Peptides against a protein of PDB entry 4N3Y. Designs and how they scored, part 18

Target 1, 83 residues: chain A of PDB entry 4N3Y
Amino acid sequence: ETRDQVKKLQLMLRQANDQLEKTMKDKQELEDFIKQSSEDSSHQISALVLRAQASEILLEELQQGLSQAKRDVQEQMAVLMQS

## One batch from the design tools (peptide; aimed at target 1 K70, target 1 (a further copy) A69 V73 L80)

Design b2_p15_8 (made by RFdiffusion4; failed a check: a repeat of another design)
Pose (drawn by RFdiffusion4):
Structure b2_p15_8 (pose): chain A 83 residues (1-83), chain B 83 residues (1-83), chain P 15 residues (1-15)
Amino acid sequence: as target 1 above (83 residues)
Amino acid sequence: as target 1 above (83 residues)
Amino acid sequence: EELQQGLSQFKRDVQ
């Protein structure tokens, strides 16, 4: 039946076009997510740089500590040997 | 001509459903791109994290080793002083 | 590595 059929096809066309719009909306959200995901990997690398910095500072202090310890032991040994 | 109209709507519905199929395929490609991108970046970053925590545990033990080394040398000074 | 070597060398020098 040509009249009922036109109405059914118009309903289906409307539903297909609504579904197309929603799926395009989803595509856009995924494209944005790619971008956000990229910024999050970057922020992780910054946290890693902070860890490296704290470690470089600690290592430096330990190097200085070893030098100081050697110097003072040298003086202590020099006195103990001046006797 | 509700019959010509029906044929037209059937063509439009076929075109819409083909477009929906293609856009769904595009969405799947984006989800796959996101997954692949994340896997790659997580590999790189998990490697940088493993290096960072190794540096940290080691430097911690070196703080201990420095104190211990100073103590051992002090005991040596105590023995040298028994003379 | 060098810091660990330095600590060993410092103990050896004192001994």

Design b2_p15_8_s1 (made by RFdiffusion4, then SolubleMPNN; from b2_p15_8, 7 letters changed)
Fold by OpenDDE base, seed 5:
Structure b2_p15_8_s1 (fold): chain B 83 residues (1-83), chain C 83 residues (1-83), chain A 15 residues (1-15)
Amino acid sequence: as target 1 above (83 residues)
Amino acid sequence: as target 1 above (83 residues)
Amino acid sequence: SELRQQLSQLKEQVM
């Protein structure tokens, strides 16, 4: 009868709402996770990029120094040979 | 009356189910995004780490070379002074 | 997907 149908529908509605609430909570947790993970990754990547850049600068400096040092050695060797 | 109440509850239940379905879809999309983002970030970080390590190795090599070159220069200068 | 299917079934039951 109609009364029984009403009670059944009320139960089903409550169940649906409970499930909806649970799903919304889960969604929120995922959003929070995404946000935190994204920020952490971004910071880590940025730090690594900066460090890589610093290393590149140092490499260039060292290469220049090494080249100059080798030139100096060669020059002094030439002087020795000429003397 | 009861009949009207049944109809109202049926509508509310349909609405709740529609919202639930939408929320579930959104959750799934977030899960997919998290998965993809995590994988992408992991790969990028790994690549940067490897590159950083390669740079560190090169830096050490260059520093050693530079130090040796400078020692060689100094030695040759000493030889010049002694001759 | 199973939950979505359950929702679909629920909708059919209400209709």
Scores: peptide ipSAE 0.119, ipTM 0.415, DockQ to the pose 0.004
OpenDDE base, seeds 1, 2, 3, 4: peptide ipSAE 0.113, 0.065, 0.038, 0.058; ipTM 0.415, 0.433, 0.471, 0.459

Design b2_p15_8_s3 (made by RFdiffusion4, then SolubleMPNN; from b2_p15_8, 8 letters changed)
Fold by OpenDDE base, seed 1:
Structure b2_p15_8_s3 (fold): chain B 83 residues (1-83), chain C 83 residues (1-83), chain A 15 residues (1-15)
Amino acid sequence: as target 1 above (83 residues)
Amino acid sequence: as target 1 above (83 residues)
Amino acid sequence: SELQQQLRQLLEQVM
């Protein structure tokens, strides 16, 4: 009977739409998660890069200071040997 | 006519299933993307952390070296003044 | 998907 077929198809259609809605919700949640995670990671990486750069600058300064100090020591030793 | 209703519902059901399949595929792709992106970010952050730590250690070493160099200079100056 | 498979089976029975 076509009437029974109609009822069956209506039920199947409802089930399909319910599943579709659920799947769409899940997808949306994943999209939101991706967006948030990407933002967090980007900020964290940027912060670490800045920190690394600051450390590198300080390293260069300390290296220069150390080199200068060594030169000063050598100069004083030379003066001592001359006297 | 119920026959026409059956045909209409069949079409709607096919459309719903097509959309469901597409949505499920999209969801799966997002899940895969999340997994890959998370791995990439984790590795990148870990690498940056290690780099920062290495720089910090080197900074401490250079600071100690600089301090020692200054002490050595001062000692040599004292010896010079005594002679 | 199990549900998708079930829907396909039911659809084949009705159509």
Scores: peptide ipSAE 0.146, ipTM 0.424, DockQ to the pose 0.004
OpenDDE base, seeds 2, 3, 4, 5: peptide ipSAE 0.033, 0.032, 0.034, 0.029; ipTM 0.449, 0.448, 0.452, 0.356

Design b2_p15_8_s4 (made by RFdiffusion4, then SolubleMPNN; from b2_p15_8, 9 letters changed)
Fold by OpenDDE base, seed 1:
Structure b2_p15_8_s4 (fold): chain B 83 residues (1-83), chain C 83 residues (1-83), chain A 15 residues (1-15)
Amino acid sequence: as target 1 above (83 residues)
Amino acid sequence: as target 1 above (83 residues)
Amino acid sequence: SSLQQQLQQLLEQVM
């Protein structure tokens, strides 16, 4: 009787340890995935932020240029009218 | 002797099951984290992509405006010289 | 987990 219980518990323990090993492996894979995914996303976001910043600077320059061009046209028109 | 083995195996089995439960909980929490993090990152990237696209359209418009302004100035200058 | 439940049931039967 006690011997049979020992055999049964040994089997159960083996099964539990096998499942534990599998679960720990899966957990580790998920941790690795999180790490890699976080790094990839962070880099992608950083790249897009830099692109947006560069575009914003260019927009400011173009706006300034457009304003200056408008002033130049108005000035030339004034000269034309005064001539 | 066999009785002592049974008691030992019972303890080991309880420990294994406790660890399994904890590990499975941790795994589930990581899966939840991955899901949430992926959603957040996807939305953030999409927002930045849209912002970049809007900026690009505005840049094209400003470039066209700047080119037109330049032509207008040149035309006014030509009129001035011919007057 | 199904296996965890099975192990718990078996443990309760033996103990």
Scores: peptide ipSAE 0.136, ipTM 0.419, DockQ to the pose 0.004
OpenDDE base, seeds 2, 3, 4, 5: peptide ipSAE 0.038, 0.061, 0.035, 0.018; ipTM 0.452, 0.461, 0.456, 0.350; seed 3 fails the geometry check

## One batch from the design tools (peptide; aimed at target 1 E56, target 1 (a further copy) L58 E61)

Design b2_p16_1 (made by RFdiffusion4)
Pose (drawn by RFdiffusion4):
Formats: C-alpha cells, structure tokens, sequence
Structure b2_p16_1 (pose): chain A 83 residues (1-83), chain B 83 residues (1-83), chain P 16 residues (1-16)
C-alpha cells in the first residue's frame, strides 16, 4: 500500500539520517582523542626528563663527594705519615 | 505519484544506509589507529621508564656505597694510626 | 675508592 509505505519509508529515512549524524559525531570524538592521546604521551616524556634531571644532579653530588673524600684522606694520610 | 515517490525514497534509504556503513567502517579505522598509536608509544615510553628506574636504584645504592667506602677507608686510617 | 669510582663511571654511562 503506497500511502502507508511512503510514511514508513519517511520514518526509516529520518532514523537513518539521525544515526548518520551521531556516527559522524563519534568519528569527530575519535579524531580529537588521537590528538589528546598524543599530548598525554608527551607529558609522560616530560615527567621522564624530570627524573633524568634529578638523577644527573644526584650523580654529580656523588662524584663531588668522592673527590672530597679522597682529598681529605690524602691530607689525613700525609700527617699520619709525617710522623 | 506516490508510487514514483516510493521508488525515490527506497533509493534515498539505500544511499543513507550505504553511507552509514561506510562511516561505521571509518570509525573502526580510527579506533584501530588509536590502538596502534598507543601500543607504539607505550613501547617507547615503557623502555624509557625502565632505564630511568634502573638509574635511580643504582644511584641509591651508590649513596650507600659512598658512605660504606668512607667507613672502610676510616677503619684503614684507624689501623694505620696503631703505629 | 677506585672501585667506587668505576661504579660511578658505569652509572654515568647509564645516564647517557
């Protein structure tokens, strides 16, 4: 029946077009997520740079500490030997 | 001509449903791109994190080793003084 | 101290 059929097809077309709009909205959200995900990996690298810096500073202090310890043991030994 | 109209609506519905199928395929490709990009970056970053925590545990043990080395050398000075 | 210095050099190489 041609009249009831036109009405049914119009309802279906409306539902298909609404669903198409929603799926396009979803695509857009996924595209934005690719961007946010990329920024999050970057921030993880920054945190890693902070860890490397703290480590470089600590290593430097330990190197200085070893040098100082050698120097003052050398003086102590020199006196102990001047006897 | 509600009959010609019905034929037209059937064509429009077929075109909409084909477009929906394509856009759904595109969404799937984006979800796959996100997954692949995250796996890759996680690999790189997990590797940088493993290197960072290895440097950290080692430098911690070196703080200990420095103190211990100073103590050992001090005991040597104590023995050298028994003369 | 020489053994500690070798370990500190090894630790510096890991930070490179």
Amino acid sequence: as target 1 above (83 residues)
Amino acid sequence: as target 1 above (83 residues)
Amino acid sequence: FDELEERLDEAEELLE

Design b2_p16_1_s1 (made by RFdiffusion4, then SolubleMPNN; from b2_p16_1, 5 letters changed)
Fold by OpenDDE base, seed 5:
Structure b2_p16_1_s1 (fold): chain B 83 residues (1-83), chain C 83 residues (1-83), chain A 16 residues (1-16)
Amino acid sequence: as target 1 above (83 residues)
Amino acid sequence: as target 1 above (83 residues)
Amino acid sequence: FDELEARLEELRRLLE
């Protein structure tokens, strides 16, 4: 009968709304997580990139400096030997 | 009357289920996004780590080269001074 | 060489 149908539908509606509320909460938590994680990852990656770039610059300078130093020393020695 | 209540509740139930389905879909998309983003970030970080390690290797080579060059110069200077 | 050694040490610090 209709009275029993009403009671059944009311229960189903409550169940659906409970599940909806839970799912909406989960969704919000995921959105918050994505935002925070994205910021953290971005900062970490940026720091690593900057560190790597700084290291690369220093390495290049060291390579050039070492080569130049060797050339300069050899030039000075040549002058000394010719004296 | 109860018949009208049934119709009203059936509509509300359909609306709730529609919202639930939409929210569940959104949640799944967020989960998929998190998974993909996490993999991408992991790969990027790994690449940066490998780059840093390559710099470490080059640093070691430069360290050895500098030490050897310094020793060679000192030895050559000693020979010149003894001439 | 002192300058080069100093820069080398600086690089080591960055890589630590």
Scores: peptide ipSAE 0.123, ipTM 0.635, DockQ to the pose 0.815
OpenDDE base, seeds 1, 2, 3, 4: peptide ipSAE 0.063, 0.056, 0.057, 0.070; ipTM 0.437, 0.470, 0.452, 0.468

Design b2_p16_1_s2 (made by RFdiffusion4, then SolubleMPNN; from b2_p16_1, 6 letters changed)
Fold by OpenDDE base, seed 4:
Structure b2_p16_1_s2 (fold): chain B 83 residues (1-83), chain C 83 residues (1-83), chain A 16 residues (1-16)
Amino acid sequence: as target 1 above (83 residues)
Amino acid sequence: as target 1 above (83 residues)
Amino acid sequence: FDALEARLEAARALLE
């Protein structure tokens, strides 16, 4: 019966629309998650890079200190040998 | 006493070297962590992008289905009205 | 079908 066919098709259309909306939502959530994850990772990496840079500065200072300490030891040893 | 000064400086030099080695290790670990984290994030994002693309395919199919369903309903309604 | 058409258009926009 044609009327029943129309009603059936209307139901199918509503069901398809519901599924479409659900899929749209799921896709948007995934895109939002990707964006957020990327931003979070970027921030994390930036922070860690800054920490690494701080370590580099400390390394440079320690290297300079070691070089100076070595020179100081050598000078004091020379004085001792001449005593 | 000069001899004691030399011994003290030698100790300080050893301590500074120990700290230098520790800092070098820590820096390397941070760099390795950044690299690993970046790679892991890249893989995760790639997987999520693929899932989003799958959702896009489903959306396109549903859109086509809805369009066809609409046409079918309209055709059946026209038949009903002419009955 | 106005509501459905609007939703379809929104979906199309997401795919672009």
Scores: peptide ipSAE 0.084, ipTM 0.442, DockQ to the pose 0.054
OpenDDE base, seeds 1, 2, 3, 5: peptide ipSAE 0.081, 0.062, 0.080, 0.072; ipTM 0.479, 0.475, 0.458, 0.476

Design b2_p16_1_s3 (made by RFdiffusion4, then SolubleMPNN; from b2_p16_1 with E6A D9E E12R E13A)
Fold by OpenDDE base, seed 1:
Structure b2_p16_1_s3 (fold): chain B 83 residues (1-83), chain C 83 residues (1-83), chain A 16 residues (1-16)
Amino acid sequence: as target 1 above (83 residues)
Amino acid sequence: as target 1 above (83 residues)
Amino acid sequence: FDELEARLEEARALLE
């Protein structure tokens, strides 16, 4: 009967809206998580990249410096031997 | 009347379920996005770790090279002193 | 070599 239909539909509507509310909450939490995670990851990865780059540059300079130092010493010793 | 109430509830239920379906779809897309983003971040971090490891290896080699260079210079200087 | 040793230490600090 119509009255029974009303009761059933009312229950179904309440259940649907409850589920909708829950799902909307979950969605919002995911959006918030993405926003926060993106900011954190971007910052950390950028910092790591910069540090890595700085280290590599410094190491390359050390290589060059070591080679130059060796050459300089050898040249100085050669001069001393010849003078 | 009850009949009109049924019609109204039926419409409301359809609307609620339509919104639920849309929201669930959005939620799924967010979850998929998070999964993909996490994989990408993990890959980047792994690459940075390897990059740092390479720098550490080079640093150790430079340290050894520097120590050896100093020893070589000392030996050469000793030879000069003997001549 | 003193300068190189100092720079080497700086590099170590960056990698720690």
Scores: peptide ipSAE 0.140, ipTM 0.743, DockQ to the pose 0.844
OpenDDE base, seeds 2, 3, 4, 5: peptide ipSAE 0.136, 0.135, 0.136, 0.135; ipTM 0.740, 0.741, 0.742, 0.741

Design b2_p16_1_s4 (made by RFdiffusion4, then SolubleMPNN; from b2_p16_1, 7 letters changed)
Fold by OpenDDE base, seed 3:
Structure b2_p16_1_s4 (fold): chain B 83 residues (1-83), chain C 83 residues (1-83), chain A 16 residues (1-16)
Amino acid sequence: as target 1 above (83 residues)
Amino acid sequence: as target 1 above (83 residues)
Amino acid sequence: FDALEEQLEALRKLLE
């Protein structure tokens, strides 16, 4: 009976060690995933921010162009009415 | 000629307005995407951090269990050798 | 971009 109990405890110990090793690996994989996910998101967000800034510059240029075009049209309409 | 010039300028103005409106929409979509992407990543990372913390607690429990199991096996082996 | 939207609408009316 004592011998059987020792063998049972040895099996339980091996099973616990297997679970411990697996859990250690799982934890490391999760930490690596967190790090990689954060880096990937940071890079993507930075790229999108730059694109948004480029669009802002384009909008400012278009606004200036539209203002000038409006003035040009108004000037030409005045000339047309006088002619 | 003046009339034709006015019509040309009106067309250019309409085209510029169309581009401006499209660019404004594109910029807004990018800003919305940046915000949503950041929120999604933040939520996912937070969940993974909690999972990693749970694994850390489990590792500590398993370590304590293994230490106790080892002591139990050693004690039973000593009893077996004496019997 | 409220100012731009207002300008855009004003330009649309001008082109009518």
Scores: peptide ipSAE 0.034, ipTM 0.452, DockQ to the pose 0.013
OpenDDE base, seeds 1, 2, 4, 5: peptide ipSAE 0.033, 0.039, 0.037, 0.022; ipTM 0.405, 0.458, 0.451, 0.393; seeds 2, 4 fail the geometry check

Design b2_p16_2 (made by RFdiffusion4)
Pose (drawn by RFdiffusion4):
Structure b2_p16_2 (pose): chain A 83 residues (1-83), chain B 83 residues (1-83), chain P 16 residues (1-16)
Amino acid sequence: as target 1 above (83 residues)
Amino acid sequence: as target 1 above (83 residues)
Amino acid sequence: ELLEQAEELQTELEEF
């Protein structure tokens, strides 16, 4: 039946076009997500740089501490030996 | 001509449903791109994290070793003083 | 580099 059929096909076409719009919306959200995901991996690398810095500072202090310890043991040994 | 109209709507519905199928395929490709990109970046970053925590535990033990080394040398000074 | 330097420092502490 040609009249009922036109109405059914118009309903289906509307539903297909609504569904197409929604799926395009979803694509857009995924494209944005690619971008956000990329910014999140960058922030992780920044946190890692912070850890490296703290470690470089600590290592430096320990190097200085070893030097200082050698120097003052050298003085103590020099006195103990001046006797 | 509601019969020519029906034929037209059937063509439009076929075109819409083909477009929906294609766009759904595109979405799938984006989800796959996201997944591949995340796996890759994670691999790189988990490697940087492993290196960072290794530096940290080691430097911690070196703080301990420095104190301990100073103590050992002090005991040596105590023995050298018994003379 | 940072890990190598820490390993060198560990050798120096052992010698010390």

Design b2_p16_2_s1 (made by RFdiffusion4, then SolubleMPNN; from b2_p16_2 with E1S Q5R A6L T11Q; failed a check: too like the target's own chain)
Amino acid sequence: SLLERLEELQQELEEF

Design b2_p16_2_s2 (made by RFdiffusion4, then SolubleMPNN; from b2_p16_2, 6 letters changed; failed a check: too like the target's own chain)
Amino acid sequence: SLLERLRELQQELEAF

Design b2_p16_2_s3 (made by RFdiffusion4, then SolubleMPNN; from b2_p16_2, 5 letters changed; failed a check: too like the target's own chain)
Amino acid sequence: SLLERLRELQQELEEF

Design b2_p16_2_s4 (made by RFdiffusion4, then SolubleMPNN; from b2_p16_2, 6 letters changed; failed a check: too like the target's own chain)
Amino acid sequence: SLLQRLEELQQELKEF

Design b2_p16_3 (made by RFdiffusion4; failed a check: too like the target's own chain)
Pose (drawn by RFdiffusion4):
Structure b2_p16_3 (pose): chain A 83 residues (1-83), chain B 83 residues (1-83), chain P 16 residues (1-16)
Amino acid sequence: as target 1 above (83 residues)
Amino acid sequence: as target 1 above (83 residues)
Amino acid sequence: ELLEQAEELQQELSEF
């Protein structure tokens, strides 16, 4: 039946076009997500740079501490030997 | 001509459903791109994290080793002073 | 580099 059929096909076309709009919306959200995912990996690298800095500072202090310890032991040994 | 109209709507519905299929395929490609990109970046960052925590545990033990080394040298000074 | 330097420091502590 040609009349009922036109109405059914119009309903189906509307539903297909609504579905197409939603799926395009979803694509857009995924494209934005690619961007946000990229920024998050970046922020993880910055946190890693912070850890490296704290470690470089600690290592430097330990190097200085070893030098200082050698120097003062050298003086203590020099006195203990002046006797 | 509701019959010509029906044929037109059937064509439009076929075109919409083909478009929907294509756009769904595109979405799938984006989800796959996201997954691949995340796996890759996780590999790189997990490697940087492993290096960072190794530096940290080691430097911690070196703080200990420095104190301990100073103590051992002090005991040597105590023995050298028994003379 | 930072890990090598820490290993060198560990050797120096052993010598010390």

Design b2_p16_3_s1 (made by RFdiffusion4, then SolubleMPNN; from b2_p16_3 with E1S Q5R A6L S14R; failed a check: too like the target's own chain)
Amino acid sequence: SLLERLEELQQELREF

Design b2_p16_3_s2 (made by RFdiffusion4, then SolubleMPNN; from b2_p16_3 with E1S Q5R A6L S14K; failed a check: too like the target's own chain)
Amino acid sequence: SLLERLEELQQELKEF

Design b2_p16_3_s3 (made by RFdiffusion4, then SolubleMPNN; from b2_p16_3, 5 letters changed; failed a check: too like the target's own chain)
Amino acid sequence: SLLQRLEELQQELEEF

Design b2_p16_3_s4 (made by RFdiffusion4, then SolubleMPNN; from b2_p16_3 with E1S Q5R A6L S14E; failed a check: too like the target's own chain)
Amino acid sequence: SLLERLEELQQELEEF

Design b2_p16_4 (made by RFdiffusion4; failed a check: too like the target's own chain)
Pose (drawn by RFdiffusion4):
Structure b2_p16_4 (pose): chain A 83 residues (1-83), chain B 83 residues (1-83), chain P 16 residues (1-16)
Amino acid sequence: as target 1 above (83 residues)
Amino acid sequence: as target 1 above (83 residues)
Amino acid sequence: ASEILIEELQQGISQF
């Protein structure tokens, strides 16, 4: 039946076009997510740089500590030997 | 001509449903791109994290080793002083 | 470079 059929097809066409709009919205959200995900990996690398810095500072202090310890032991040994 | 109209709507519905199928395929490609991108970057970052925590545990033990080394050298000074 | 420095520091602590 040609009249009922036109109405049914118009309803289906509307539903298909609504569905297409939503799926395009989803694509857009995924494209934005690619960008956000990229930024989050970057912020992880910044946190890693902070850890490296704290470690470089600690290592430096330990190097200085070893030098100081050698120097003062050298003086203590020099006196203990001047006897 | 509600019959020509029906044929037209059937064509439009076929075109919409083909468009929906293609856009759904595109969405799938984006989800796959996201997954692949995340897996890659996680590999790189997990490797940088393993190196960072190894540096940290080691430097911690070196703080201990420095104190211990100072103590051992002090005991040597105590023995050298028994003379 | 930092890993080399850590090795040198370990050697220095051992020698000390």

Design b2_p16_4_s1 (made by RFdiffusion4, then SolubleMPNN; from b2_p16_4, 10 letters changed; failed a check: too like the target's own chain)
Amino acid sequence: SMEERLRELQQGLREL

Design b2_p16_4_s2 (made by RFdiffusion4, then SolubleMPNN; from b2_p16_4, 8 letters changed; failed a check: too like the target's own chain)
Amino acid sequence: SMEQRLEELQQGLREF

Design b2_p16_4_s3 (made by RFdiffusion4, then SolubleMPNN; from b2_p16_4, 9 letters changed; failed a check: too like the target's own chain)
Amino acid sequence: SQEQRLEELQQGLREL

Design b2_p16_4_s4 (made by RFdiffusion4, then SolubleMPNN; from b2_p16_4, 10 letters changed; failed a check: too like the target's own chain)
Amino acid sequence: SMEERLRELQQGLEEL

Design b2_p16_5 (made by RFdiffusion4)
Pose (drawn by RFdiffusion4):
Structure b2_p16_5 (pose): chain A 83 residues (1-83), chain B 83 residues (1-83), chain P 16 residues (1-16)
Amino acid sequence: as target 1 above (83 residues)
Amino acid sequence: as target 1 above (83 residues)
Amino acid sequence: LDALMTQAEELQQELS
């Protein structure tokens, strides 16, 4: 039946076009997500740089501490030996 | 010509449903791109994190070793002073 | 980080 059929096909076409618009919206959200995800991996690297810096500072202090300890032991041993 | 109209709507519906199928395929490709990109970046970053925590635990033990080394040398000074 | 680990290993040897 040609009249009822035209109405059914128009309803289906509307539903298909609404579904197409939504799926395009989803694609857009995924494209944006690729971007956000990239920025999040970057912020993780910055946190890692902060950890490396704290470690470099600590290592430096320990190097200085070892040097100072050697120097003062050398003086203590020099006195103890001047006797 | 509601019959020619029906044929036209059937063609338009076929074109819309083909477009929906293609756009759904595109979405799937984006979800796969996201997954692959995340897996890759996680591999790199998990590796940088393992190196960072190894440096941290070691430097912690070195703080301990420095104190301990100073104590051992002090005991040596105490023995050297028994003379 | 490799340079930082080398230096830490050298420091550990000196402390031993």

Design b2_p16_5_s1 (made by RFdiffusion4, then SolubleMPNN; from b2_p16_5, 7 letters changed)
Fold by OpenDDE base, seed 3:
Structure b2_p16_5_s1 (fold): chain B 83 residues (1-83), chain C 83 residues (1-83), chain A 16 residues (1-16)
Amino acid sequence: as target 1 above (83 residues)
Amino acid sequence: as target 1 above (83 residues)
Amino acid sequence: LDELLERAEELREELA
């Protein structure tokens, strides 16, 4: 009976050690995933921010263009009415 | 000729305004995407961090269990040798 | 023309 108990405890110890090693690997994989995910998200967000800024610049240019076009149309209409 | 020039400028102005409105929509969509992506990434990273912490706790428990199991096996072996 | 410029300005204000 004592011999059987020792063998049972040895098996339990081996099983616990196997679970420990597996859990250590899982933890490392999760840490690596967190790091990679954070880097990927940071890069993507940075790229999108730059694109948004480019769109803002384009909007400002278009607004200036519209104002100039309005002035040009008004000038040409004045010339047309005089002719 | 002047009339034709005015009509051309009016068309250019309308086209520019259409592009302006489209670009404004694109900018808003990008800003919304950035916000949503950031929130999603933040939630996912937080969940993964919590999981990693849970794994760390489990590792500590397993390590303590292994130490205790080793002591138990040693004690039972001593009893077996005496019998 | 005035209406076009006004609409453009309104949209810009909404984005800001």
Scores: peptide ipSAE 0.047, ipTM 0.454, DockQ to the pose 0.015
OpenDDE base, seeds 1, 2, 4, 5: peptide ipSAE 0.035, 0.035, 0.038, 0.032; ipTM 0.454, 0.473, 0.470, 0.451; seeds 1, 4 fail the geometry check

Design b2_p16_5_s2 (made by RFdiffusion4, then SolubleMPNN; from b2_p16_5, 8 letters changed)
Fold by OpenDDE base, seed 1:
Structure b2_p16_5_s2 (fold): chain B 83 residues (1-83), chain C 83 residues (1-83), chain A 16 residues (1-16)
Amino acid sequence: as target 1 above (83 residues)
Amino acid sequence: as target 1 above (83 residues)
Amino acid sequence: LDESLERLEELREELS
């Protein structure tokens, strides 16, 4: 019967709509997650880069200190030999 | 005494060198971590984008299905009214 | 990534 067929189709339509709404929600959640993940990663990497830069500065200072220390030792050795 | 002073300086030099080596290692580890983290994030985000794209395809299909279902219902309603 | 997200946003708007 046509009436029964219409009712069946109406049910199918409702089911399809439910699935559509669910999928739309899931897609939105994925999009939000991607956005958040990207921002978090960017922030963390930025912080790590800054830390690496700080370490670089420290290394440069240590290098200078070592060079100076070496020079100082050499000078003192020279003095010792002259005495 | 000069000799004692030299020995002291030698110790200081060794200590400084140890610190330098340690810091160099730490810096390298940081750089490696940044690299790895970036790659991991990129890979994960790429995968998520693909999943989102799959959801997009599904949504398009559902949209088409819903449109068709609506048309079918309308057609059947017309038939019903004509009968 | 930003372009991809934009495309997804557009689709969402169309489907809503």
Scores: peptide ipSAE 0.067, ipTM 0.488, DockQ to the pose 0.027
OpenDDE base, seeds 2, 3, 4, 5: peptide ipSAE 0.055, 0.061, 0.062, 0.062; ipTM 0.418, 0.483, 0.482, 0.477; seed 2 fails the geometry check

Design b2_p16_5_s3 (made by RFdiffusion4, then SolubleMPNN; from b2_p16_5, 6 letters changed; failed a check: too like the target's own chain)
Amino acid sequence: LDELLARAEELQEELA

